Peptides against a protein of PDB entry 8PQO. Designs and how they scored, part 213

Target 1, 252 residues: chain A of PDB entry 8PQO
Amino acid sequence: VLLKEYRVILPVSVDEYQVGQLYSVAEASKNETGGGEGVEVLVNEPYEKDGEKGQYTHKIYHLQSKVPTFVRMLAPEGALNIHEKAWNAYPYCRTVITNEYMKEDFLIKIETWHKPDLGTQENVHKLEPEAWKHVEAVYIDIADRSQVLSKDYKAEEDPAKFKSIKTGRGPLGPNWKQELVNQKDCPYMCAYKLVTVKFKWWGLQNKVENFIHKQERRLFTNFHRQLFCWLDKWVDLTMDDIRRMEEETKRQ

## One batch from the design tools (peptide; made by RFdiffusion4, then SolubleMPNN)

Design b1_p28_3_s2 (from b1_p28_3, 17 letters changed)
Fold by OpenDDE base, seed 1:
Formats: structure tokens, C-alpha cells, sequence
Structure b1_p28_3_s2 (fold): chain B 252 residues (1-252), chain A 28 residues (1-28)
């Protein structure tokens, strides 16, 4: 098991981020080919647990039509059926990803707290001390081009070049995080994303667990660069606007 | 909300390939 806490600092408020995230996921999903067909929604209902109130979803991703024939033929039974359980209680959310083949031997868990700070809180997920001492804290700087793969880089999604017309935020210089402290009119937040990866397979555990974390970091970096650079597209939207957009998308 | 699984598909494919390769190695 490999745990890392990714801390993504953004020059947006926690409330703004709720809208921005939903918008950006929807927008970015247009470029993805893995959605739509093959998704089965088993559960979509409100939940309440230990004072946490939100929406619970259980989806199954059937990947048989999304993979090459040789993969479909050679992959173990159940390996192409992915279960995604999500507890969305913003500003907290939890996602658990498993597959039917590996069962308890494969786990990707992402627990996120969105806090109005600069990523300075320790152990926001309240792990036991023994567990917490093994968690690596990883700071993601959305303005740092060196953290972006060349193949992922787009100038229109570069926070170091983007200037929000509606808010005046950006471009983000090398010391933008330190400068936020002095900018009273600019909100900021940190997404504390505790990622737990378990891949119990003899000879592959470390390789796969590290690989997954590498991809998580890549995804988080690229997504939040987009989210910030799309600020003018979503900053004036309300949650009701987002809900309408989602409903319109479902009707198409 | 966390990122939906659709974003992970290319990476998951790589994992599947690694597993397949390992299983084939064990059969040899």
C-alpha cells in the first residue's frame, strides 16, 4: 500500500471551486473516449453517515468495448469491470475504485478535503499517527511548467500565461503562492487529496502502485491547470447553472 | 467530486498489459 497526500493550491475560493470543478470535469470529459457507453449506474442516492451528508454513487464501468480484442481475450474475468463508489459531500469527497477480479487486492481510494488555506494543515484526514508518518505530502504547483509533461503542455492552459478578465487573477508567477498572502482580495484554497493505492500482486506491487501515483499527480496537475485557465468560463455560473448544463447533456 | 474513472482508462490499460505480461511469464 502506498499513500500520498497531494496538495493542490488554487487562487479560487472553496465555493468557487465547487462550480469550477464540475464545469471543468464536464468540459474535459468531452475530450475523453472512455465515457458514455459501458457505464452502469447501480446506485445514486443521498446518504448520511457520521455527520457527513451528501450523494452516494455506485457505478460499474464495463470496459469490454473500450479495449482491443486481444486485451478482452487475455484479461482475467472481471478485470474489465471497474467499480467506482463515490461519496460526494462537498467540501469533502471520497472515491473508491476496485475491479471484480482482484477484489481486495486492488484499491484506489481518493479522499479530498477542500480547505480555505494554503496547504499548511497536517493530517486533515485524521489518520492514525502511525499511518500518517508514512504519508508523503506532495505539493502540486499549477504554475510550474516543469511539472508538466511536454506532450501535455498547452499554452492556452498555462496558468503562467493566463489572465482572467472577469476576476483579474493571473498570470501566476513563480512566487504566486507567497504573493497570495498579501492579496486580500484574491481567495485561495487547497485541495488535500489523500490517495491510497493498493495493488497486491507478487512482483508488480511497487511498480504499479508507483505508476498509479505518477498518473494521479499528472491528472491532478493537468486538470487544475485547466480549471484555472477556464476561470472566465465558469466563475459566473451557479450550481443551478451547472445542474442545468448536466441535464442538457443527458438529453443529448 | 473527484475525477471520473474515464480519465484513468489509458493508465488502467497499461496496468492490464503489465498483468497480462506477468501472467504470460508465469506460464512459460
Amino acid sequence: as target 1 above (252 residues)
Amino acid sequence: MNLPFEFYLPFYMKIILLVIEKELEELE
Scores: peptide ipSAE 0.515, ipTM 0.900, DockQ to the pose 0.696
Fold by OpenDDE base, seed 4:
Structure b1_p28_3_s2 (fold): chain B 252 residues (1-252), chain A 28 residues (1-28)
Amino acid sequence: as target 1 above (252 residues)
Amino acid sequence: MNLPFEFYLPFYMKIILLVIEKELEELE
């Protein structure tokens, strides 16, 4: 099991981020091939647990049509059926990813707290001390080009170049976080993403667990760079606007 | 919300390939 807490600092408010995230997910999903076909929604209902209230979703991703023929033929039975359980109680979110083959031997859990701070809280997810001491804190700087793979880099998604017309935020220079502290008019938040990865397979555990974390970091970095650079597209939207957009998309 | 699983699909494919490769290796 490998745990890392990714802390993504953004020059947006927690409330803004809720809109921005939903918008950006929708926008970024247009370029993804994993959605739509093969997705089975088992559960989509409100939940309440220990004072946590939100929306619970259970989806199964049937990947048989999304993989090459040889993978479909050679992959273990159930390995191409991914279960995604999500508890969305913004500003808290939890996602658990498993597959039908490995069962308890495979787990990707992402627990996210969105806090109006600069990533200064320790153990925001309230882990036991013994567990917390094994968590690596990873700070993602969306303005740091060195954290972006060359193949992922897009100038239009570079926070160091982007200037928001609507908000005046950006571009984010090398010391943008320090400067942000002195800018009382600019909101900020941190997404604390605790990622738990378990891949119990002799000879592959460390390799795969590290690989998954590497991809998580990559995804978080790219996504939040997009989110910020798309600020002018979503900052004036309300949650009601987002809901309407989602409903309209479902009808298409 | 967190990112939908569809964002992970390319990476999951890599994992599947690693598993397949390992299984084939064990059969040798």
Scores: peptide ipSAE 0.522, ipTM 0.902, DockQ to the pose 0.692
Fold by OpenDDE base, seed 3:
Structure b1_p28_3_s2 (fold): chain B 252 residues (1-252), chain A 28 residues (1-28)
Amino acid sequence: as target 1 above (252 residues)
Amino acid sequence: MNLPFEFYLPFYMKIILLVIEKELEELE
């Protein structure tokens, strides 16, 4: 098991991020082939647990039609059926990804707190001290080009170049986080993303767990760069606007 | 919400390939 807490600081408010995240996920998902066909929604209902109130979803991703024939033929039974359980109680979110083959031996858990700070809180997810001491804190700087793979880089998604017309935010210079403290009119937040990865397979555990974390960091970096650079597209949208957009997308 | 699973599909494929390779090695 490998745990890391990714801290993504953004020059947006927690309330703004709720809209921005949903918009950006929808926009970015248009280019992904893993959704749509083969997705089975088992549960989509409100939940309330331990003071946490939100929406619970259980989806199964049947990947048989999304993989090459040889993979479908050689993959273990159940390995192509992915279960995604999500608890969305913004500003808290939890997602658990498993598959039907490995069961308890495979887990990707992402627990996110969105806080109006600069990523300075320790153990925001309230882990036991023994567990917390094994968590690596990883700061993601969306303005740092060196954290972006060349193949992922797009100038239109570079926070160091982007200037928001509607808000005046950006571009983000090398010391943007320090400068942000002195800008009373610019909100900020941190997404604390605790990622738990378990891949119990002899000879592959460390390799796969590290690989998954590497990809998580990559995804978080690219996504939040997009989110910020798309600020003018979503900052004036309401949650009702987002809901309408989602319904429209489902109808198509 | 967190990123949906479709964002993970390319990476998950790599994991599946690694598993397949290990299973094939065990058959040899």
Scores: peptide ipSAE 0.526, ipTM 0.902, DockQ to the pose 0.698
Fold by OpenDDE base, seed 2:
Order: sequence, then C-alpha cells, then structure tokens
Structure b1_p28_3_s2 (fold): chain B 252 residues (1-252), chain A 28 residues (1-28)
Amino acid sequence: as target 1 above (252 residues)
Amino acid sequence: MNLPFEFYLPFYMKIILLVIEKELEELE
C-alpha cells in the first residue's frame, strides 16, 4: 500500500472550483475514449453518513470494447470490469476504484478536501498518526513547467502564459503563490488529494503502486493546468448552468 | 468530484499488460 497526499494550490475559490472542476471534467472527457459505451450506472442516489451528506454513485466500466482483442482474450476474467464508487459531498469527495478480478487486492482510493488555504494544513483527512507518518505530501505547482511532460505540454494550457480576461488572474510567475498572499482580491484554495493505492500482486506491487501514483500526479497536474487556463470559460457559470449543461449532454 | 475512471483507462491498460506479462513469465 502506498499513500501520498497531493496538494494542488489554485488561485480560485472553493466555490469557483466546484464549477470549474465540473466544467473541466466535461470538457476534458471529450478527448477520452473510456466514457459512454460500456459504462453501467448501478447506483446514483443521495447519501448521508456520519454527518457527510452528498451524492453516491456506483458505476461499472466494462472495458471489453475498449481494449484490443488479445487483451480481452488474455486478461483475467473480471479484470476488465472496473467498479467506481464515488461519494460526492463537495467540498469533500471520495472515490474508490476496484476490479472484479483482484477484489481486495486492488484499490485506488482518492479522498479530496477542498480548503480555502495554501496547502498548509497537516493531516486534513484526519488519519491516525501511525498512518499519517507514512504519507508523503506532494505539492503540485501548476505553473511549474518542469512538472509537465513535454508530450503533455500545450501553450494554451500553460498557467505561466495565461491571463484571464474576466478575472485578471495570471499569468502565474515563479513566485505566484507567495505573491498571492499579498493579493487580497484574489481567492485561493488547495485541493488535498489523499491517494491510497493498493496492488497486492507478488513481484508487481511496488512497481504498479508507484506507477499509479506517477500517473495520478501527471493527471492532477495536467487537469488543473487546464482548469485554470479555462477560467474564462467557466468562471461566470453557476452550478445551475453546469447542471443544465450536463442534462443537455445526456440528451445528446 | 474526482476525475472519472475514463481518465485512467490508458494507464489501466498498462497495468493489465504488466499482469499478463507476469503471468506468461510464470508459465515459462
């Protein structure tokens, strides 16, 4: 098991981020091939547990049509059926990913707190001390080009180049976080993403767990760079606007 | 919300391939 807490600081408010995230996910999903076909929604309902109130979703991703024939033939039965359980209670979110083959031996859990701070809180997810001491804190700087793979880099998605017309935010210089403290009119937040990865397979555990974390970091970095650079596209939208957009998309 | 699984699909494929390779090695 490998745990890391990724802290993504953004020059947006927690409330803004809720809209921006939903918009950006929808926009970025247009470029993904894993959505739509093969997705089975088992549950989509409100939940309440221990004071946490939100929306619970359970989806199964049937990947048989998304993988090459040889993978369908050679992959263990159930390995191509992915279960995604999500508890969305913004500003808190939890997602658990498993597959039908490995069952308890495979887990990707992402727990996210969105806080109006600069990523300074320790153990925001309130882990036991013994567990917390094994968590690596990883700061993601969306303005740091060195954290972006060359193949992922797009100038139009570079926070160091982007200037928001609607908000005046950006571009983000090397010391943007320090300067942000002096900018009373610019909101900021941190997404604390505690990622738990378990891949219990003899000879592959460490390799796969580290690989998954590497991809998580890459994904978080790229996504949030997009989110910020798309600020002018979503900053004026309301949650109601987003809901309408989602409904319209479902009808298409 | 967190990112949906569809964002992970390419990476998951690599994991599957690693598993397949490992299983094949064990058969050799």
Scores: peptide ipSAE 0.528, ipTM 0.904, DockQ to the pose 0.670

Design b1_p28_3_s3 (from b1_p28_3, 15 letters changed)
Fold by OpenDDE base, seed 1:
Structure b1_p28_3_s3 (fold): chain B 252 residues (1-252), chain A 28 residues (1-28)
Amino acid sequence: as target 1 above (252 residues)
Amino acid sequence: MNLPVSFYLPYLMEIILLVIKKELEKLE
């Protein structure tokens, strides 16, 4: 098991982020191949647990049409079915990803707290001390180009170049996080994403667990760069607007 | 919300391929 807490600092408020995240997911999904194909929604209902109120979803992603024919023919039963269980109670959310074939030998859990701070809280997810000491804190700087792969880089999604017309935020210089403390008019938040990766396969555990974390970091970095650079597109949207976009994305 | 599984598909496929490869090696 490998745990890392990714801390993504953004020059937006917690309330703004709720809209921005939903918009950016919907927008980014339009650019992905095979959008809603092979997705089965098993459960979509409200839940209340331990003071948490939110929406619970259980989805199955059937990957048979997304892999080469030889993979489909050789794959064990259930190997191409991915389960996503999500508890969305913003500003808290939890996602659990499992696979039917690998069962308890494979787990990706993502627990996120969105806090109005600069990523200074320790153990925001309230882990036991013995577990917390094994968690690596990883700071993601959306303005740092060196954290972006060359193949992922787009000038129009570079926070170091972007200037928001509607809010006046940006561009983000090398010391933008330190400067936020002195800018009373600019809101800020941190997404604390605790990622737990479990892959109990002899000879593959370390390789796969590190690989998954590498991809998670890549995804978090690119996504939040987009979210910030798309600020003018979503900052004035309502939740009803977001819902329409989500429905349109599902049709593609 | 967190990023949907759709964003994970590329590297999940790589993991599945790796698992399948290991399973095939057991049959040899």
Scores: peptide ipSAE 0.547, ipTM 0.915, DockQ to the pose 0.782
Fold by OpenDDE base, seed 2:
Structure b1_p28_3_s3 (fold): chain B 252 residues (1-252), chain A 28 residues (1-28)
Amino acid sequence: as target 1 above (252 residues)
Amino acid sequence: MNLPVSFYLPYLMEIILLVIKKELEKLE
């Protein structure tokens, strides 16, 4: 098991982020090939548990159509089915990813707290001390180009170049986080993403666990760079606007 | 919300293929 807490600091408020995240996910999903195909929604309902109130979703991603025929024929039963269980109670979110074939030997859990701070809170997910000492805290700086792969880099999605016309935020210089403290008019937040990866497979555990974390960090970095650079597209939207947009998308 | 699994599918597929490969090697 490999645990890392990714802390993504953004010059937006927690309330703004809720809109921005939903917008950016929808926008980024348009660029993903086959993102909506092969998805089965089993459950989509409200939930209440231990004071946590939100929306629970259970989706199955069927990969049979995304692999060659011979792979589908040779794949063990359930190997091409990915389960996503999500508890969305913003500003808290939890996602659990499993595979039918790998069962308990495979787990990706992502728990996110969105806080109006600069990523200074320790153990925001309230892990036991013994568990917390094994968690690596990883700060993602969306303005740091060195954290972006060359193949992923786009100038229009570079926070170090972007200037929001509507808010005046950006561009983000090397010391933008320190300067943010002195800018009383600019909101900020941190997304604390605790990622738990378990891959108990002989000879592959460390390789795959590290691989998954590498991909998680890459996704978090690219996504939040997009989210910030798309600020002018979503900052004036309300949650009601987002809901309407989602409904319109479902009808198409 | 967290990023949907659709963002992970290419990477998860690589893992699944790796697992399948290992399972097939057991038959050799």
Scores: peptide ipSAE 0.551, ipTM 0.916, DockQ to the pose 0.758
Fold by OpenDDE base, seed 4:
Structure b1_p28_3_s3 (fold): chain B 252 residues (1-252), chain A 28 residues (1-28)
Amino acid sequence: as target 1 above (252 residues)
Amino acid sequence: MNLPVSFYLPYLMEIILLVIKKELEKLE
């Protein structure tokens, strides 16, 4: 098991982020392959548990159409089905990813707290001390180009170049976080994303667990760079606007 | 919300293929 807590600091408020995240997910998904294809929604309902109130979703991603025929024929039963269980209770979110075949030997859990701070809270997810001491805190700086793979880099998604016309935020210089503290008019937040990865295969555990974390970090970095650079597109939207957009998308 | 699994599919596919490969090796 490999745990890392990714802390993404953004010059947006927690409330703004809720809109921005939903917008950016929708926008970014247009660029992803297989959007919606092979997705089965088993459950989509409100939930209330331990004082946590939100929306619970259970989706199955059927990947049979995404692999060659010979792979599909050789794949063990359930190997090409990925389950996503999500508890969305913003500002808290939890996602659990499992595979039917791998069962207990495979787990990706992502637990996110969105806090109006600069990533200074320790153990925001309230892990046991023994577990917390094994968690690596990883700070993602969306303005740091060195954290972005060359193949992922786009100038239009570079926070170091982008300036929001509507908010005046940006560009984010090397010391943008320090400067942000001195700017009382600019909100900020941190997304604390605790990622738990379990892959119990002898000889492959460390390789795959590190691989998954590498990809998670990559996704978080790229996504939040986009989110910030798309600020002018979503900052004036309300949650009602987002809901309306989602409904319109479902109609298509 | 967290990023949908759809964003992870390419990476998850690599893992699944790796698992399948290992399972096939056991049959050899």
Scores: peptide ipSAE 0.553, ipTM 0.917, DockQ to the pose 0.784
Fold by OpenDDE base, seed 3:
Structure b1_p28_3_s3 (fold): chain B 252 residues (1-252), chain A 28 residues (1-28)
Amino acid sequence: as target 1 above (252 residues)
Amino acid sequence: MNLPVSFYLPYLMEIILLVIKKELEKLE
């Protein structure tokens, strides 16, 4: 098991981020290959537990059509089915990813708290002390180009070059986080993303667990760079606007 | 919400294919 807490600091408010995240997910999803094909929604309902209120979803991603025929024929039962269970109670979110074939030997859990701070809180997810001491804190700086792979870099998604016309935020210089403290008119937040990866497979555990974390960091970095650079596209939208956009997308 | 599985799909597929490959090697 490998645990890391990714802390993404953004010059937006927690309330703004709720809209921005949903917009950016929808926008970025347009570039994904295969779209929503092979997705089965088993559950989509509200939940309430221990004062936490939100929406619970259970989806199955069927990958049979996305692999060659010979792979489909040789794959063990359930190997090509991925389950996603999500608890969305913003500003708290939890996602659990499993595979039918791998069972308890494979787990990706992502737990996120969105807080109006600069990533200074320790153990925001309230882990036991013994567990917390094994968590590596990883700070993601969306303005740091060195954290972006060359193949992923796009000038139009560079926070160091972008300036929001609607809000005046940006561009983000090397010391933007320190300067932000003195800017009373600019909100800020941190997304604390605790990622738990378990891949108990002989000879592959360390390789795969590190690989998954590497991809998680890559995705978080690229996504939040996009989110910030798309600020002018979503900052004036309401949650109702987002809901309408989602409904329109479903009709297509 | 967190990023949906669709964002992970290419990477998860690589892992699944790796597992399948390892399972097939046991039959050789």
Scores: peptide ipSAE 0.552, ipTM 0.917, DockQ to the pose 0.726

Design b1_p28_3_s4 (from b1_p28_3, 14 letters changed)
Fold by OpenDDE base, seed 2:
Structure b1_p28_3_s4 (fold): chain B 252 residues (1-252), chain A 28 residues (1-28)
Amino acid sequence: as target 1 above (252 residues)
Amino acid sequence: MNLPVEFYLPYLMKIILLVIKLELEKLE
């Protein structure tokens, strides 16, 4: 098991982020091949647990159509089914990803707290001390181009070049986080994303767990760079606007 | 919300294919 807490600092408020994230997910998903295809929604209902109140979703991603026929024929039962269980209680979110075939030997858990700070809180997910000492804190700087792969880099999605016309935020210089403290009118937040990865299979645990974390970091970095650079597209939207847009999309 | 699984599919498929490959090799 490999745990890392990714801390993504953004020059937006927690409330703004809720809108921005939903918008950006919808926008970015348009670029993903096979988005929505092979997705089965098993559960979508409100939940309450230990004071946590939100929406619970259980989805199955069927990958049979995304692999060659011979792979589908030879694949063990359940191997091509990915389960996503999500507890969305913003500003807290939890996602658990599993595979039917791998069972307990595979787990990706992402627990996110969105806080109005600069990523300075320790153990926001309230892990036991023994567990917390094994968690690596990883700061993601969306303005740092060196953290972006060349193949992922887009100038229009570079926070170091982008300036929001509507808010005046950006571009983000090398010391943008330190400068935020002195800018009273600019909101900021941190997404604390605790990622737990388990892959106990064929002695490939360390290799695959590190691989998954590498991909997670890449995804978080690219996504939040997009989110910020798309600020002018979503900053004037409300949650009601987002909900309406989602409903309209479902009707099409 | 966290990122949906469709964002993970590319590398998750790599892992699944690896698992399938290893399982098939075990049968040989």
Scores: peptide ipSAE 0.549, ipTM 0.915, DockQ to the pose 0.799
Fold by OpenDDE base, seed 4:
Structure b1_p28_3_s4 (fold): chain B 252 residues (1-252), chain A 28 residues (1-28)
Amino acid sequence: as target 1 above (252 residues)
Amino acid sequence: MNLPVEFYLPYLMKIILLVIKLELEKLE
């Protein structure tokens, strides 16, 4: 098991982020292959657990169509089914990804707290001390180009170049976080993403777990760079606007 | 919300294919 807490600082408020995230997910998903294809929604209902209220979703991603025929024919039962269980109670979110075949040998859990700070809180997810001491805190700087793979880099998604016309935020220089503290008019937040990865296969556990974390970090970095650079597209939207957009998308 | 699984599919597929490959090797 490998745990890392990714801390993504953004020059947006927690409330703004709620809109921005939903918008950016929708926008970014247009560029992703297989969106909506082979997705089965088992559960989509409100939940209440330990004082936490939100929306619970259970989806199965059937990946049979994403692999060659010979792979599909040879794949163990359930190997091509990914389960996503999500608890959305913004500003808290939890996602658990499992595979039917791998069972207890595979787990990706992402727990996110969105806090109006600069990523300074320790153990925001309230892990036991023994567990917390094994968590690596990883700061993602969306303005740091060195954290972006060359193949992922797009100038139009570079926070170091982007200037928000509507808000005046950006571009984000090397010391943007320090400067942000002195800017009373600019909100900020941190997304604390605790990622738990389990791939219990001897000889491959560390390699695969690190691989998954590498991909998670990559995704978080790219997504939040997009989110910020798309600020002018979503900053004036309300949650009601987002809901309407989602409803319109469902009709398509 | 967290990112949907669809964002993870590319590398998740790599993992699944790896598992399948390993399982097939066990049958050899």
Scores: peptide ipSAE 0.549, ipTM 0.916, DockQ to the pose 0.802
Fold by OpenDDE base, seed 3:
Structure b1_p28_3_s4 (fold): chain B 252 residues (1-252), chain A 28 residues (1-28)
Amino acid sequence: as target 1 above (252 residues)
Amino acid sequence: MNLPVEFYLPYLMKIILLVIKLELEKLE
């Protein structure tokens, strides 16, 4: 098991981020090939637990159509089915990804707290001390080009170049986080993303767990760079606007 | 919300294919 807490600081408020994240997910998903096909929604209902109120979803991604026929025919039962269980209670959310064949030998858990700070809180997810000491804190700086792979880099998604017309935020210089503290009119937040990865397979555990974390970091970095650079597209939207957009997308 | 599984599919499929490959090799 490998745990890392990714801390993504953004020059937006927690309330703004709720809209921005939903918009950016919808926008970014348009660029994903094969999106939506083979998705089965088992559960989509509200939940309440220990004061946490939100929406629970259980989806199954059937990958049979996304692999060659010979792979589908030879694949173990359940190997091509991925389960996603999500608890969305913004500003808190949790996602658990599992595979039917691998069972308890495979787990990706992502738990996120969105806080109006600069990523200074320790153990925001309230882990036991013994567990917390094994968590690596990883700071993602969306303005740092060195954290972006060359193949992923796009000038239009570079926070160091982007200037928001509607808010005046950006571009983000090397010391943008320190400068935020002195700017009373610019909100900020941190997304604390605790990622738990388990891949209990003989000889491959460390390799695959590190690989998954590498991919998670890559995704978080690219996504939040997009989110910020798309600020002018979503900052004036309301949650009702987002809901309408989602309904329109479902009709297509 | 967190990023949906759709964003994870490319590398998740790599892992699944790796597992399948290893299982098939055991049968040879």
Scores: peptide ipSAE 0.544, ipTM 0.913, DockQ to the pose 0.746
Fold by OpenDDE base, seed 1:
Structure b1_p28_3_s4 (fold): chain B 252 residues (1-252), chain A 28 residues (1-28)
Amino acid sequence: as target 1 above (252 residues)
Amino acid sequence: MNLPVEFYLPYLMKIILLVIKLELEKLE
């Protein structure tokens, strides 16, 4: 098991981020492969547990159409089915990803707290001291081009070049995070993403767990760069606007 | 919300294919 807490600092408020995240997911999904094909929604209902109120979803991603026929025929039962269980209680959310075949030998858990700070809180997820001792804190700087793969880099999604016309935020210089403290009119937040990865399979635990974390970091970095650079597109949107966009994305 | 699984599919597929490969090798 490998745990890392990714801290993504953004020059937006926690309330703004709720809209921005939903917009950016919907927008980015248009460019992703697969669309909504092969997705089965088993559960979509409100939940309340231990004072946490939100929406619970259980989705199955059927990947049979995404692999060659011979793979589909030879794959063990359940190997091509991925389960996503999500508890969305913003500003807290939890996602658990599992595979039917691998069962308890595979787990990706992402727990996120969105806090109005600069990523200075320790153990925001309230882990036991012994567990927290093994968590690596990883800071993601959306303005740092060196953290972006060359193949992922787009000038229009570079926070170091973007300036929001509607809010005046950006561009983000090398010391933008430190400068936020002195800018009273610019809100800021940190997304604390605790990622737990378990891959207890065929002695490949370390290699695969590190691989998954590498991909998660890549995704978080690119996504939040987009989110910030799309600020003028979503900052004036309402939740109703977002819902309409989600419906349109589902139809594509 | 967190990023949907759709964003994870490319590398998750690599892992699944790896597992399938290992299982097939075990049967041989």
Scores: peptide ipSAE 0.543, ipTM 0.912, DockQ to the pose 0.828

